Peptides against a protein of PDB entry 5D63. Designs and how they scored, part 172

Target 1, 292 residues: chain A of PDB entry 5D63
Amino acid sequence: SLRRGIYHIENAGVPSAIDLKDGSSSDGTPIVGWQFTPDTINWHQLWLAEPIPNVADTFTLCNLFSGTYMDLYNGSSEAGTAVNGWQGTAFTTNPHQLWTIKKSSDGTSYKIQNYGSKTFVDLVNGDSSDGAKIAGWTGTWDEGNPHQKWYFNRMSVSSAEAQAAIARNPHIHGTYRGYILDGEYLVLPNATFTQIWKDSGLPGSKWREQIYDCDDFAIAMKAAVGKWGADSWKANGFAIFCGVMLGVNKAGDAAHAYNFTLTKDHADIVFFEPQNGGYLNDIGYDSYMAFY

## One batch from the design tools (peptide; made by RFdiffusion4, then SolubleMPNN)

Design b2_p24_4_s3 (from b2_p24_4, 15 letters changed)
Fold by OpenDDE base, seed 3:
Structure b2_p24_4_s3 (fold): chain B 292 residues (1-292), chain A 24 residues (1-24)
Amino acid sequence: as target 1 above (292 residues)
Amino acid sequence: MEAEERFRQELEDYIKKNNATLAK
């Protein structure tokens, strides 16, 4: 079954993603097909899927940017019914905002069925143009119509997945203790991570013994990412991934504080040096403590 | 908090044991 997480939802037939138009929080804002750029944020096209307890394969879909939810207008079963953003809650009982999401017949893509109407989210006519209509449409689970098939590209990791990635890394000290701060993390592209770093002022910050050294840089980076998250997204229930590590060198005579994030495939971590903005697979230290 | 105190103590013990400092 689909896991709780943040997804970029892409049509299986054409290079179009489910987009909340203009990222608007207004009730009734159209959800449309829109082009996207791989390995970027795609601001209006990220959706937090929250599973409904005790209802198999059923979710709410919260637009990360607007904080509103995917909503079938009036819950109508008529083909062509608009799908819009609308205010809601993650665990609503409103069937207009409940979506059963299961694998399609191809075993890779998903279909998105409205819980109430039993119609499916449909990219009307498979239109690849920006602003193309997305609507509820009649269908079946076994049909191969790509208009109703969607790839769910996972953009986040659970705390457990992050923990597993850390555990696989060879640069972890035997005394390592990790502390998990949140449950689900949006993983940023390096370009975005770097931009946050630049905007934080850290590139111009001066290293000073004790008063502003490695720990200050690392914590400042995490704070900057946290603030960026708070300022950028209206949805709740997730964090932006940016870890802090304390490590010791192999000789055991020097310690360092640094950041880390996850690789694109979310299977590994990569170290980030907040003093120079560098990404490294080996930062020269073995971590004895992390929080993320 | 108890958890914080425990962490602090563990970290202090580790630092002492390894004679390490956050110097970079």
Scores: peptide ipSAE 0.034, ipTM 0.498, DockQ to the pose 0.375
Fold by OpenDDE base, seed 4:
Structure b2_p24_4_s3 (fold): chain B 292 residues (1-292), chain A 24 residues (1-24)
Amino acid sequence: as target 1 above (292 residues)
Amino acid sequence: MEAEERFRQELEDYIKKNNATLAK
C-alpha cells in the first residue's frame, strides 16, 4: 500500500508530472501535466498523500506549495471532468477530494481513482505538453492505459526511515541518543540545502570561541531550514529534513556539533559542516546525540 | 508535553556536558 508521504507524481507514459498551475491556492485552479526536472524540488508538483483512517487505500492529496487539495469538480463521473486544486482538509469526508490509490496491473505504477465517482485521474490523450489537461475519466483497475497510470516518486521520509538511516551509519557512538521532532520530512537536494545555507548568512559568519562556535552554526542551519520550509510551503503536516548532531572524536578528547541530511536514495545520511558548507561521509566524529 | 520536556532536559544536559569540549 502507498505510504503517507510527499510524492512527485509522474505519468507512466510520457515525462509529465501532475502540476498545480502556477501553484495557485485559488479554488478551481487547474491541475495539469507539466514537464519536470529530475533531482530538483519541482515546486508546484509535490503532493502530500494523507491516508484516511479505516478507508482502505484512500488518501487526500495536498499540494505542498499551495496547501490546496486535489479535487474532482462536482464529483462528476463524466469523462473529462476537471481535476482542480481546492481548499480542504487532510481528513475530509468530501468524496470530491478522496482518492483511492492502488497499484496498476503493471505492479509499478499507480492508478488514482476518485472515491465517489470511481473515475480515474487521466492525462488526457497522453499529452506531454505543458498545461495538458488532467481530468477524471472512466476506466478500470486492470486496464493498461498509460494515461491513467502514475509513478509515485517519494520525496520524503518518515521519522522511522530517518532513524533507520542513522542506525546504519558507521559514525554513531555507542551512547547515541536520537530525538525525533516530526513525523514526515521532505528531503532536499544538496543544491537546495546549500542554497538555504548560503541565504542564511552562515558563509559570512565569523567563528568565535564559545560565543559563536560549532553548536551555533549547526543550530543556525537548522533554524534556517525550518524558516525556509515555513516560508516556502503552505501545506502542513510535514517538516524539512535537517538534523543536528553532537559528536565526539575517536580520542574522546574533542566534541563537535554539525548537521546532517539524507542521501538521494534516503538510505544513508551525509554529514554537513555548517562552518564551510561541506558534505562529508566522515566528519571525524561519532555522534552521541542527534535531533531532527 | 512529557516528551518535549524530556528532550529539553536531555538537550540541556548534553549542552552542559559539551561546554568544555565543543570548541571547534
Scores: peptide ipSAE 0.033, ipTM 0.538, DockQ to the pose 0.294; fails the geometry check
Fold by OpenDDE base, seed 1:
Structure b2_p24_4_s3 (fold): chain B 292 residues (1-292), chain A 24 residues (1-24)
Amino acid sequence: as target 1 above (292 residues)
Amino acid sequence: MEAEERFRQELEDYIKKNNATLAK
């Protein structure tokens, strides 16, 4: 079953993603097909899937940028009914905003069925052009029509997944204790992570013994990422991944504070040095504490 | 990969069960 998380939803037939037009929070904003750039944020094309308790395979889909929800207009079962952004809540009972999401017959893509109308989210005519209509359309779960098949590219990790990535890393001290701050994390591309670092002022910050040293840099980076998240997204219920670690060197006579994020495949961590903006697989320290 | 996925799932279940996240 599909897990709670943030997804980039891509059509199985053409290189088009589900896009909330202009990221607008206005009720009735069209959801359309739009091109995307791999390994970027794709601001208007991220959707938080929130599973509905006790309703199998059923979710709300919140646009991360606008904070509005995928909505089948008037819940109509008529083919061609508009799918729009609309105000809502994560655990709404409004069937216009409830979507059953299950694997298609090909076993890799998903279909998105409106809970009430039983119609499917359809990229009309498989149109790959920017602004192509996405609508509710009649269909069945076993059809092979790529207009109604979608790849769910996971853009976030659960706290458990992050913990697992840490656990498999060879640079973790035997005394390691990790503290999980949130439940779900948007994982940023390194380019975005670096840009936040640049904008934080840290590249120009002066290292000063004790008063502004490694821990200050590491915490400042985390604070910058947190602020960036708050300023960038209107949806709630997730955080932006940026960890802080305390580590000890192999000799055991020096400690360091640094950041870390996840690799592209979300299976491993990569260390980030906030004093110089570098990404490293080995930062020269073994972590005995982390919070993220 | 199968073992890794199993581990991830078990860990997720554990964390959910124990409410290991901090409330903010």
Scores: peptide ipSAE 0.009, ipTM 0.345, DockQ to the pose 0.025
Fold by OpenDDE base, seed 5:
Structure b2_p24_4_s3 (fold): chain B 292 residues (1-292), chain A 24 residues (1-24)
Amino acid sequence: as target 1 above (292 residues)
Amino acid sequence: MEAEERFRQELEDYIKKNNATLAK
């Protein structure tokens, strides 16, 4: 079963992703096929899948950028019915915005079926061009038509998954206490993480004893990421991953504050030094406290 | 709000307990 999370949704047949045109929040904005760049944000192509309680395999899909929801126009079962962005809520009862998402016959991709109409999200004619039509179309769960098969690339982690990644790291002190601040986290590529760091002003900040030292740098980085998240996305119900750690060195006579993020596969953490923008697998300290 | 408040309290308690000095 598909987990709650943020997904980049890619067609199984051609290199196109489900895109909300221009990221517009206007009701009726077309959802279209569009090219994407691997290992980037793909701003208009991220979707928060929220599972509906007590309705098996059924979700709303909120566009992260616009804050609007995937909507089958008038809930029509006619082939070629437009799929658009439309205002909504995560736990709506409107069947125009409820989508049953299950594995296709190939066991890797998913099909997206409208709960009411029972039609499927279809990249019409498998068109790979930017702006290609996405529509509701007749189909069955067992058909092999790639126009209706989609890869769900998970772009976020749950708090539990983040906790597990931390627990696997060898640079965690035996006295470690972790504090979880949110439930779901968008994991940024390092390039984006670094750009936020640059824009924060931290590269030009001067280290000063006590008044602006390691803890100030680490907290400033987390604050910058938080602000970036708030300014960049209109959807709610998720955070941007950026952790703060407090660590002690092997000798036990020095402590340091630093940041960390998750690796691309979400299985491990990597340390980030906000004083110089460096990524390290070993920062020279064992963490006794983190919050993220 | 409750979760945030709980976190704040736990963090304060932890800081008091450890009383670590960060200077790097």
Scores: peptide ipSAE 0.042, ipTM 0.501, DockQ to the pose 0.249

Design b2_p24_4_s4 (from b2_p24_4, 15 letters changed)
Fold by OpenDDE base, seed 3:
Structure b2_p24_4_s4 (fold): chain B 292 residues (1-292), chain A 24 residues (1-24)
Amino acid sequence: as target 1 above (292 residues)
Amino acid sequence: DEAARRFREELERYIRENNAVLAK
């Protein structure tokens, strides 16, 4: 079963992703196939899948950028019916915006079926061109047509997954306490994380004893990421991953505050030094406290 | 562990009362 999360949804046949055209929040904005760049933020191509309680394998799909939802126009079962962005809510009862998402016959990709019409999200003719039509189309769950098969690449982690990643890291102190602030986190590529750091002004900030030292840098970074998230995305119900840690050195005579994020595979954490923008597998401290 | 508990409490107290631990 597909878990709640943020996904980049890529066609199984061609290198095209489900894209909300121009990221527009206007009702009726076309959802189209569009090229993407791996390991980057594909702004208009991220979708928050929210599972509907008590309805098996059924979700709303909220565009992260626009805050609008994937919508089958008029809920029509006619092949070629437009799929658009439309205003909605995560737990809507509108069948136009309810999608049953299950594994395809290949066991790796998914098919996306409209709950009401029972038609499937289809990259029409498998067109890899930017702006290619995505429509509702007749199909079956067992059909191998790649036009209707989609890879759901998870771009977020749950708090539990983050907790697990922290737990297996070797640089955690025996006294460690972690505090979870949110439920689901968009994990940024390092390039984006670094850019936020640069834009925050932290690279030009001067270390000053007590008045602006490690804790200030670490909190400022988290604040910058939080603001970036608020300014960048219109969808709700998720956060941007940026942790703060307090750690003690091996000698036990010095402590440090720093940040951390997750590796690309979401299985491990990597430490981030907000005073110099460096990523480290070992920052020289064992964490006794984190919040994220 | 009791030792770990004591250490944590002492560290928290030190941080709270002195604000001197996070000096880097």
Scores: peptide ipSAE 0.032, ipTM 0.618, DockQ to the pose 0.203
Fold by OpenDDE base, seed 2:
Structure b2_p24_4_s4 (fold): chain B 292 residues (1-292), chain A 24 residues (1-24)
Amino acid sequence: as target 1 above (292 residues)
Amino acid sequence: DEAARRFREELERYIRENNAVLAK
């Protein structure tokens, strides 16, 4: 069963992702196949999958950038019907925007079926060119046609997954108390995380005893990430991952405040020093408190 | 582990009693 989360959705046959053209919020904006760059933010190609309560394997798909939803035009069952971005809500009853998403016969990829029409999201002719048509098309769940098979690459973590990653880190103190602020987090590549840090003004900030020291740097970084998230995405119901930690050294006589994010595989955390922009597996402190 | 428990308690006490612990 597909979990709630943010996904980059890639065709199983060609290196093409489901893309909302120009990231436009206009009703009827084409959803198309488009190239992507691995390990980067592909701005128009991120989709929040929201499961519908009490309807098995059924979701809405909200484009993270535009805040609009994947929509089968007029709910038509005709092959070649346009799939577009359209205004909507996460828990809509509009069958044009309800998608049953289940594993394909290969056990790795997914198929995306419109709830009403029972047609499938299809990369028409498997066209790998930018702007290639994505449409509703006839099909069955057991067919092997790669035009209708999609890899759902998870780009976010739940609060529980983040909590688990923290818990298994060797630099967490026995007195640790964690405070979860949100339910789902977009995890940024380090390059993006660093760029936010650079744009925040922190690289030019002067350390001053108590008045602007480690806690101020760490909080400023979290604030910068929060603002970046709000300014970058129109969808709601998720946050950008950026944690704050308080840690103590092995001797127990010195403490530090710092940030942390998740590794690429989302299984571990990596520490971030906002005073110099460095990433470390061991920052020299064991965390006794975090919020994220 | 009793030693670990005692250490945790000592650390918690240290944190409570030292408002300026974040000095770096």
Scores: peptide ipSAE 0.032, ipTM 0.606, DockQ to the pose 0.172
Fold by OpenDDE base, seed 1:
Structure b2_p24_4_s4 (fold): chain B 292 residues (1-292), chain A 24 residues (1-24)
Amino acid sequence: as target 1 above (292 residues)
Amino acid sequence: DEAARRFREELERYIRENNAVLAK
């Protein structure tokens, strides 16, 4: 079953993603097929899937950028009915905004069925052009039409997944205590993470004994990521992943504060040194405390 | 539109009833 999370939703037939046109928050904004760039933030193409309690495999889909929801216009079952962004809430009872999402017959892609109309989200004619119409269309769960099959590329991790990634890392001290701050985290590409670091002013910050040293750098980075998240996205219910760690060296005579994020596959952590912007698999310290 | 309204009512009833059962 599809987990709560943030997804980049890609057509199974052509290299197009489900895109909220211009990221507009206006009611009735078209949702369209659009090209995307792998390993980047595709700003208008990220969707928070929120499962509806006690309704199997059924979700709302909130556009991260606009904060609006995927909406089948008037809930019509007519083939070709527009799918738009529209104001809503995560746990709405409006069937125009409720989507049953289950695996297709191929076992890898998903189909997205409107709960009320029972029609499916369809990239009309499999059109790969930017701005191609996405509409409700008649279909069945078992047919193989790629116009109605979508890959859900998970762009976020749960706190449990992050915890698991930390737990399998070899640079964790036996006394480690982790503190989880949020429930779901958008995991940024390193390029985006680095850009936030650059924009924070940290590259030009002067290390000063005690008054502005490793802990200040690490916390400043986390604050910068938090601010970036707040300024970039209108949706709620998620955070941007950026951890802070305290670690001790092998000799036990020095401690350090640093950041960490997750690898692309979300299975491991990578350390980030906010004093120089470097990514490291081994930062030379074993973490005894983290919060993220 | 009327059909949509009726559907919402049915859905809301379904959710309430199922939540009540699971809350026991």
Scores: peptide ipSAE 0.024, ipTM 0.312, DockQ to the pose 0.009
Fold by OpenDDE base, seed 4:
Parts: structure tokens; sequence; C-alpha cells
Structure b2_p24_4_s4 (fold): chain B 292 residues (1-292), chain A 24 residues (1-24)
């Protein structure tokens, strides 16, 4: 079953993603097919899937950028019915905004069925052009039509997944205590992470003994990422991944505060030195505490 | 874990006594 999370939703037939046009929060904004760039933040193409309790395989899909929800216009079962962004809530009872998402017959892609109309999200004619129509269309779960098959590329991790990634890292001290701050985290590409670091002013910040040293840099980075998240996205219910660690060296006579993020595959952590913007697999310290 | 507890206590003591553990 599909996990709660943030997804980039890509057509199985052509290199097109589900895009909220212009990222607009206006009711009735068209959802369209649009090109995307791998390993980047595709701003208008990220969707938070929130599972509905006690309704199997059924979700709302909130556009991360606009904070609006995928909506089948009037809940109509007519083929060609517009799929738009519309205001809503994560746990709505409005069947126009409830989507049953299950594996297609190929076992890798998903189909997205409107809960009420039982029609499927369809890239009309498999059109790969920017702005191509996405609509509700008749179909069945077992059909192989790629117009109605979608890959869900997960762009986030749960707190449990992050915890597991940390636990696998060899630079964690046996005394480690981790503190989870949020439930779901958008994982940024390093390029974006670095840009936030640059924009924070940290590259120009002066190290000063105790008054502005490693812990200040690490916390400032965490704060910068948090602010970036708040300023960039209108959806709620997720955070941006940026951890803070305290670590001790092998000799036990020095400690350091630093950041960390997750690798591209979300399986491991990589350390980030906020004093110089470097990414390291080994920062020279074993973490005894983290919060993220 | 007793070993973990002892380590934390020792580290905390070191921090208090030296005030330089997180100085880098």
Amino acid sequence: as target 1 above (292 residues)
Amino acid sequence: DEAARRFREELERYIRENNAVLAK
C-alpha cells in the first residue's frame, strides 16, 4: 500500500509529471502534465498523500506548493472531466477530493481512482507536452493503458525511516539519543540544501569562541531550513529534513555540533558542516545526540 | 545501559569542567 508521504507523480508512458498549473492556489486551477527535472525540486509537482483512516487505499492529495487539493470537478463520472486544484482539508469527506491509489497490473505503477466517480486520473492521449490535459476517465484497475498509470516517486521520509538511516551509520556513538521533531520530512537535494546554507548568511559568519561557534552554526542552519520550508510551501503536515547532531571524537576529549541530511536514496545520512558547507561521510565525530 | 549512562555522565562532567568541548 502507498505510504503517507510527499510524491512526485510521473506518467508511466511519457516523461510528464502531474503539475498544478503555475502553482496557483485558486479554486479550479488546472492540473496538467508537465516536464520535470530529475533530482531537483519540481515546485508545482509535489503532492502530499494523506491516507484516510478506515478507508482502504484512499488518500487526499495536497499540492505542496499551493496547499490546495486534487479535485475532480463536480465529482463527475464523465470521461474528460477536469481535474483541478481546489481548497480542502487532509481528512475531507468530499468524494471529489478522495482518491483510491493502488498498484496497477504491472506491479510498479499506480492508478489513481476517484472515490466517488470511480473514474481514473488520465493523461489525455498520453500527451507529453507541457500543459497537457489531465482528466477523469473511465477505466478499470487491470487495464494496461499507460495514460492512467503513474509512478509515485517518494520525495520524503517518515521519522521512522530517518531514525533507521541514522541507526545504520557507523558514526553513531553507543550512547546515542535521538529526538524526533516531526513525522514526515521532505528530503532536499544537496544543491538546494547548499543554496539555503548560502542564503542564510552562514558562509560569511565569523566563528567566535563560545559566543558563535559550532552549535550556533548548526542551529542557525536548522533554523534557516525551517524558515525556507515555511516560506516556500503552503501545505502543512510535513517538515524539511535538516538534523542537528552533537558528537564526540574518538579520544573523547573534543566534541562538535554539526548538521546532517539524508542521501538521495534515503537509506543513509550524510554529515554537513555548516561552518564551511561541506558534505562528509565521516566528520570525525560519533554522535551521542541528534534532533531532527 | 550502564555503559551509556556512565559515558553521558563523564561527558557532562567534562563539559562542565573544561567548557571547551563544543568549542570547534
Scores: peptide ipSAE 0.031, ipTM 0.610, DockQ to the pose 0.211

Design b2_p24_5_s1 (from b2_p24_5, 16 letters changed)
Fold by OpenDDE base, seed 3:
Structure b2_p24_5_s1 (fold): chain B 292 residues (1-292), chain A 24 residues (1-24)
Amino acid sequence: as target 1 above (292 residues)
Amino acid sequence: SEFEKKLEEREKRLLEKFAAALAA
């Protein structure tokens, strides 16, 4: 079963992703196939899947950038019916915006069926060109047509997954206390994380004893990431992952405050030093407190 | 120890800053 989360949705047949054209919030904006760049933020191609309570395998799909929802035009069952962005809510009862998402016959990709029409999201003709039509089309769950098969690449983690990643890390103090602030977190590529750090002004900030030292840098970074999230995305119901840790060194004679994020595979954490923008697998401290 | 006191103080300061940020 597909979990709540943010996904990059890629066609199983060609290197094309489901893209909301120009990231526009206008009702009726076409959803199209578009190329993507791995390990980057594909701004118009991220979708928050919200499971509908008591409706098996059924979701709304909110475009992270526009805050609008995937919508089958007029809920029509005709092959070739446009799939567009449209205003909506996460728990709508509008069948035009409800999508049953289950594994395809290959066991790795998914098919996306409109709840009402029972037609499937289709990359028409398997067209790999930018702007290629995505439409509702007749199909079955068991057929192997790659035009209707999609990889759901998870771009976010739940709080539980983040907690598990922290728990696996060897640089956690025995007195560790973690404070979870949100339920779902978009995990940024390091390049994006670094750019936020640069834009925050922290690279030019001066360390000053007590008045602006390690804790201030770490909190400032988290604040910068939070602001970036608020300014960048119109969808709600998620946060941007950026943690703060307090740690003590092995000798027990020094303490530090720093940040952390998740590795690409979301299985581990990596430490981030907001005073110099460095990423480290070992920052030289064991965390006894974190909030994220 | 003095070090333990410093750690406790640091933690307290951070929590206070965090609380203030959440209130804003």
Scores: peptide ipSAE 0.028, ipTM 0.621, DockQ to the pose 0.751
Fold by OpenDDE base, seed 2:
Formats: sequence, C-alpha cells, structure tokens
Structure b2_p24_5_s1 (fold): chain B 292 residues (1-292), chain A 24 residues (1-24)
Amino acid sequence: as target 1 above (292 residues)
Amino acid sequence: SEFEKKLEEREKRLLEKFAAALAA
C-alpha cells in the first residue's frame, strides 16, 4: 500500500507530472500535466498523500505549494470532468477529494480513483504538452492504459526511515541519542540545500571561540532551512530535513557540531559542514547526539 | 572524565539554544 508522504507524481507514458497550474490556491485552479526537471524542486508538482483512517488505500492529496487539495469537480462521474485544486482538509469526508490509490496491473505504477465517482485521474490523450488536461475518466483497475497510470516518486522520508538511515551509518557513537522533531520530512537536493546555506549568510560568518563556534553554525543552518520551508510551502504536516549532530572523534579528545542530510536514495546520511558548505561521508567524528 | 564533562556542557548549550529557538 502507498505510504503517507510527499510524492512527485509522473505519468507512466510520457515525461509529464501532475501540476497545479501556477501553484494557485484559488478554488477551481486546474490541475494539468507539465514537464519537470529530475533531481530538482518541482514547486507546483509535489503532493502530500494523507491516508484516511479505516478507509483502505484512500487518501487526500494536498499540493505542497498551494496547500489546496486535489478535487474532482462536483464529484461527477462524467468522462472529462475537471480535476482542480480546491480548499479542503487532510481528513475530509468530501468524496470529491478522496482518492483510492492502488497499484496498477503492471505492479510498478499506480492508478488514482476518485472515491465517490469511481472514475480515474487521466492525462487526456496522453498529451505531454505543458498545460495538458487532467480529468476524471472512466476506467478499470486492470486496464493498461498509460493515460491513467502514475509513478509515485517519494520525495520525503518518515522519522522512522530517517532513524533507520542514521542507524546504518558507521559514524555513530555507541552512546547515540536522537531527538525526532517531526513525522515526515521533505528531502532536498544538495544543490537546494547548498543554496539555502549560501542565502543564510553563513559563508560570511566568522568562527569565534565559544560565542560563535561549531554549534552556532549548525543551529543557524537548521534555522535557515526551517525558515526556507515556512516561506516556501503553504501545506502543513511535514518538515524540511536538516539535522544537527554532536560528535566525538575516534581518539575521544575532540568534539564537533555539524549538520547532516539524506542521500538521494534516502538510504544513508551525508554530513554537512556549515562552516564551509562541504558534504562528507566521513566528517571525522562519531555522532553521540542528533536533532532532526 | 573531564572530557566527558565538557561534552555534556556542549550538549547543554546546544539544547538550550535549540529550546530557545523552538519557543520563539
């Protein structure tokens, strides 16, 4: 079954993603097919899937940028019914905004069925052009039509997944304690992470004994990422991944504070030095404490 | 050890700064 998380939803037939047009929060904003750039933030094309308790395989889909929800217009079962952004809540009972999402017959892609109408989200005519119509359309779960098949590329990790990635890393001290602050984390590409670092002013900050040393740099980076998240996205119920670690060297005679993020595949962590913006697989310290 | 004490102090400072940030 599909896990709670943030997804980039891509058509199985053409290189087009489900896009909320202009990222607008207005009711009735068209959801359309649009091109995307791999390994980048596709601002209007990220969707938080929230599972509905006690309703199997059924979700709301919140656009991360606008904070509005995928909505089948008037819940109509007519083929060609518009799919739009519309105000809503994560656990709504409105069947216009409830979507049953299950694996297609190919076992890799998903189909997205409206809970009420039983029609499917369809990239009309498989049109790969920007602004192509996405609509509710008649279908069945076993059909192989790529117009109604979607890859759900996970762009976030749960706190448990992050914890597991940390646990797999060889640079963790035996006395390690982790403090989990949120439940779901959008994982940024390194390029975006670095840009936030640059924009924070940290590259120009001066190391000063005690008053502004390693812990201050690490906290400042986390604060910068947090602010970036708050300023960038209107949806709630997730955070931006950026960790703080305290570590000790192998000799046990030196300590350091630094940041960390997740690798592209979300399976491992990579260390980030906020004093110079470097990424390292081995920062020379074993973490005994982390905040993320 | 004295070193462990220093680490604990660093931890305390970090937690205090973090708590202050969260409370803001």
Scores: peptide ipSAE 0.029, ipTM 0.629, DockQ to the pose 0.779
Fold by OpenDDE base, seed 4:
Structure b2_p24_5_s1 (fold): chain B 292 residues (1-292), chain A 24 residues (1-24)
Amino acid sequence: as target 1 above (292 residues)
Amino acid sequence: SEFEKKLEEREKRLLEKFAAALAA
């Protein structure tokens, strides 16, 4: 089954993603097909899938940017019914905003069925143009129509997945303990992570013994990422991934504080030095503590 | 060791700073 998480939802037939037009929070804002750039944020095209307890394979889909939810207009079962952004809650009982999401017949893409109407999210005519209509449309689970098949590109990790990535890293001390602060984390591209770092003023910050040294830089970076998240997204129930680590060198005679994020495939961590903005697979320290 | 003591103190300082940030 589909895991709770943030997804970029891409059509299986054409290079279009499910886009909330202009990222608007207004009720009735059209959800449309729109081009996207791989390995970027794609601001209006991120959706938090929240599984509904005790309802198999059924979710709400919250637009990360607007904080509104995917909504089938009037819950109509007629083909061509508009799919819009609309105010809602993660665990709503409104069938207009409940979506059953399961694998399609091809085993890789998903179909998105409205729980009430039993119609499917459809990129009308497979139109690849920006602003193309997305609507509810009649269909079946076994139908191979690419207009109704969607790839769910996971853009987030659970705390458990992050923990697993850390555990796989060879630069973790045997006494390591992690402090998990949130449940789901949007993983940023390095370019975005770096931009946050730049905008924070850290590149111009002066290292000063004790008063503003490695731990201050690392915490300042995490704070900057947190603020960026709060300022950028209206949806709740997730955090932006940015870790803080404390490490000791192999010789056991030096310690350091630094940041870390996840690799593109979310399988590993990469270390980030907030004092210079560098990414390293080996920062020269083994982590004995992490906050993320 | 002396280094272990320094490390422990460093850890405490970081935790305090982190806690302060969370409390804000």
Scores: peptide ipSAE 0.031, ipTM 0.634, DockQ to the pose 0.772; fails the geometry check
Fold by OpenDDE base, seed 5:
Formats: C-alpha cells, structure tokens, sequence
Structure b2_p24_5_s1 (fold): chain B 292 residues (1-292), chain A 24 residues (1-24)
C-alpha cells in the first residue's frame, strides 16, 4: 500500500512528471505532463498523498505548491476528461478528488484510478512534451499501457522513518533523546538546503560567546528552513526536514550544537555545520539530544 | 562535573528557545 507522503509522480513510459501548470491555485488549472530535473525541487510537481480512512488504497492528492487537489473534471467517465487542480480538503468525500492508487501489473509502477468514474490518470498518447494532456481514460488494473502507469518517487519521510535513520547512525550517544515536532517532512536536496543557509544571513553572522554561539546558529538555521517552507508552499500537513542536535565529543570534555538532514535515499542522516555550511558524515560529536 | 553542568545549561537554553517559538 502507498504510504502517506509527498511524491514526485513520473510516467513509466516517458520522462515526464505530473505537473500542475504554473503552480496556479485557480480552480480548473490543467494538470499536464512536464519535464523534470532529477535531484532538484520540482516545484509544481510535488503531491501530498493523504490516505482516506476506511477506504482501501484511496487518497487525495494535494499539489504542494498550490494547495489545490487533483480533480477529474465533472467526475466524467469519458475518455479524455481533463484532470485539473481544484480547491478541496484532504479528507473530502467528493469522488472527483478521490483516487485509488495501487500497484500495476509490473509490480513497480502504480495506476491512479478515479474513485467515482473508475477511469485512470492517463498521459495522453504518451506525449513527452511540456504541457501534454493528462486525462481520465478507460483502462483496467492489469493492463500494461505505460500511459497509465506512474512511478511514485517519495520525496518525504515520516517522523518514524527519520527516527529510524537517526537510530542507525553511529554518532548517537547512549543517552539520546529525540523531540519529534512534526509528522511528515519534505527532504531537501543539499543544494536547496545550502541556498536557504546562504539566504538566512548565517554565513555573515558573528560567533559571540554564549550570546550567539553554536546553539544560536543551529536554531537560526532551523528557523530559516521553517520560514522557507511557509513562504514556498501552500499545502499544509507537512514540514521541511531540518534537525537540531546537541552533541558531546568522545573525550567528554567538549560540546557542540549543529544541524542535520537526511541523505538522498532517506536511510541515513548527514550533519550540517551552520557556522560554515559544511556537510559531514562525522562532525566529531555524539548526539545526546535532537529536535526535528 | 562542571562540564555536565554546562551541558545541562545548554540543553535548558535550547529547550526554552524552542518552547518560546512553538508557543508563538
């Protein structure tokens, strides 16, 4: 079963992703096929999948940027019916915005079926061009048509997944306590994380004993990431991953405060030094406390 | 130890900062 999370949804046949045109929040904004850049934030192509309680394999899909939802126009079962962004809520009962998402016959890709019409999200003609039509189309679950098969590339982690990544890291102190602040986290590429750091003014901040030292740098970075998230996305129900850690060195005679994020595969954490913008697998400290 | 005390103080300050931010 598909987990709650943020996904980049890519066609199984051609290098095209499900894109909300111009990221517009207007009702009726076309959802189209569009090219994407791997390992980057594809701003208009991120979708929060929210599972509907007590309805098997059924979700709403909220565009992260616009805060609007994937909507089958008029809920029509006719082949070629437009799929658009439309205002909605995560737990709507509107069948135009309910999507049953299950594995296709190939066991890797998914098919996206409208709950009401029973038609499938289709990249019309498998067109790889920017702006290609995405529509509801007749189909079956077992059909191998790549126009209706989609890879769900997970771009977020749950708090449990983040906790597991931390637990696997060798630089965690035996007295470690983690404070989980949110439930689902968009994981940023390092390039984006670094850009937020640069834009925060931290590169020019002056270290001052106690009044603005390592803990202040680390908190300032987390605040900057939080603000970036709030300013960048209209959808709710998720956060941007940026952790704060307190650590002690092996000798037990020095302490430090620093940040951390997740690696590309979401399996591990990487430490971030907000005083210089460096990424490290070993920052020289074992964490005894984290906030994320 | 004095070092442990310093760590506890640092932890306290950080928690207070977060509490204030979350309450806002």
Amino acid sequence: as target 1 above (292 residues)
Amino acid sequence: SEFEKKLEEREKRLLEKFAAALAA
Scores: peptide ipSAE 0.027, ipTM 0.617, DockQ to the pose 0.628

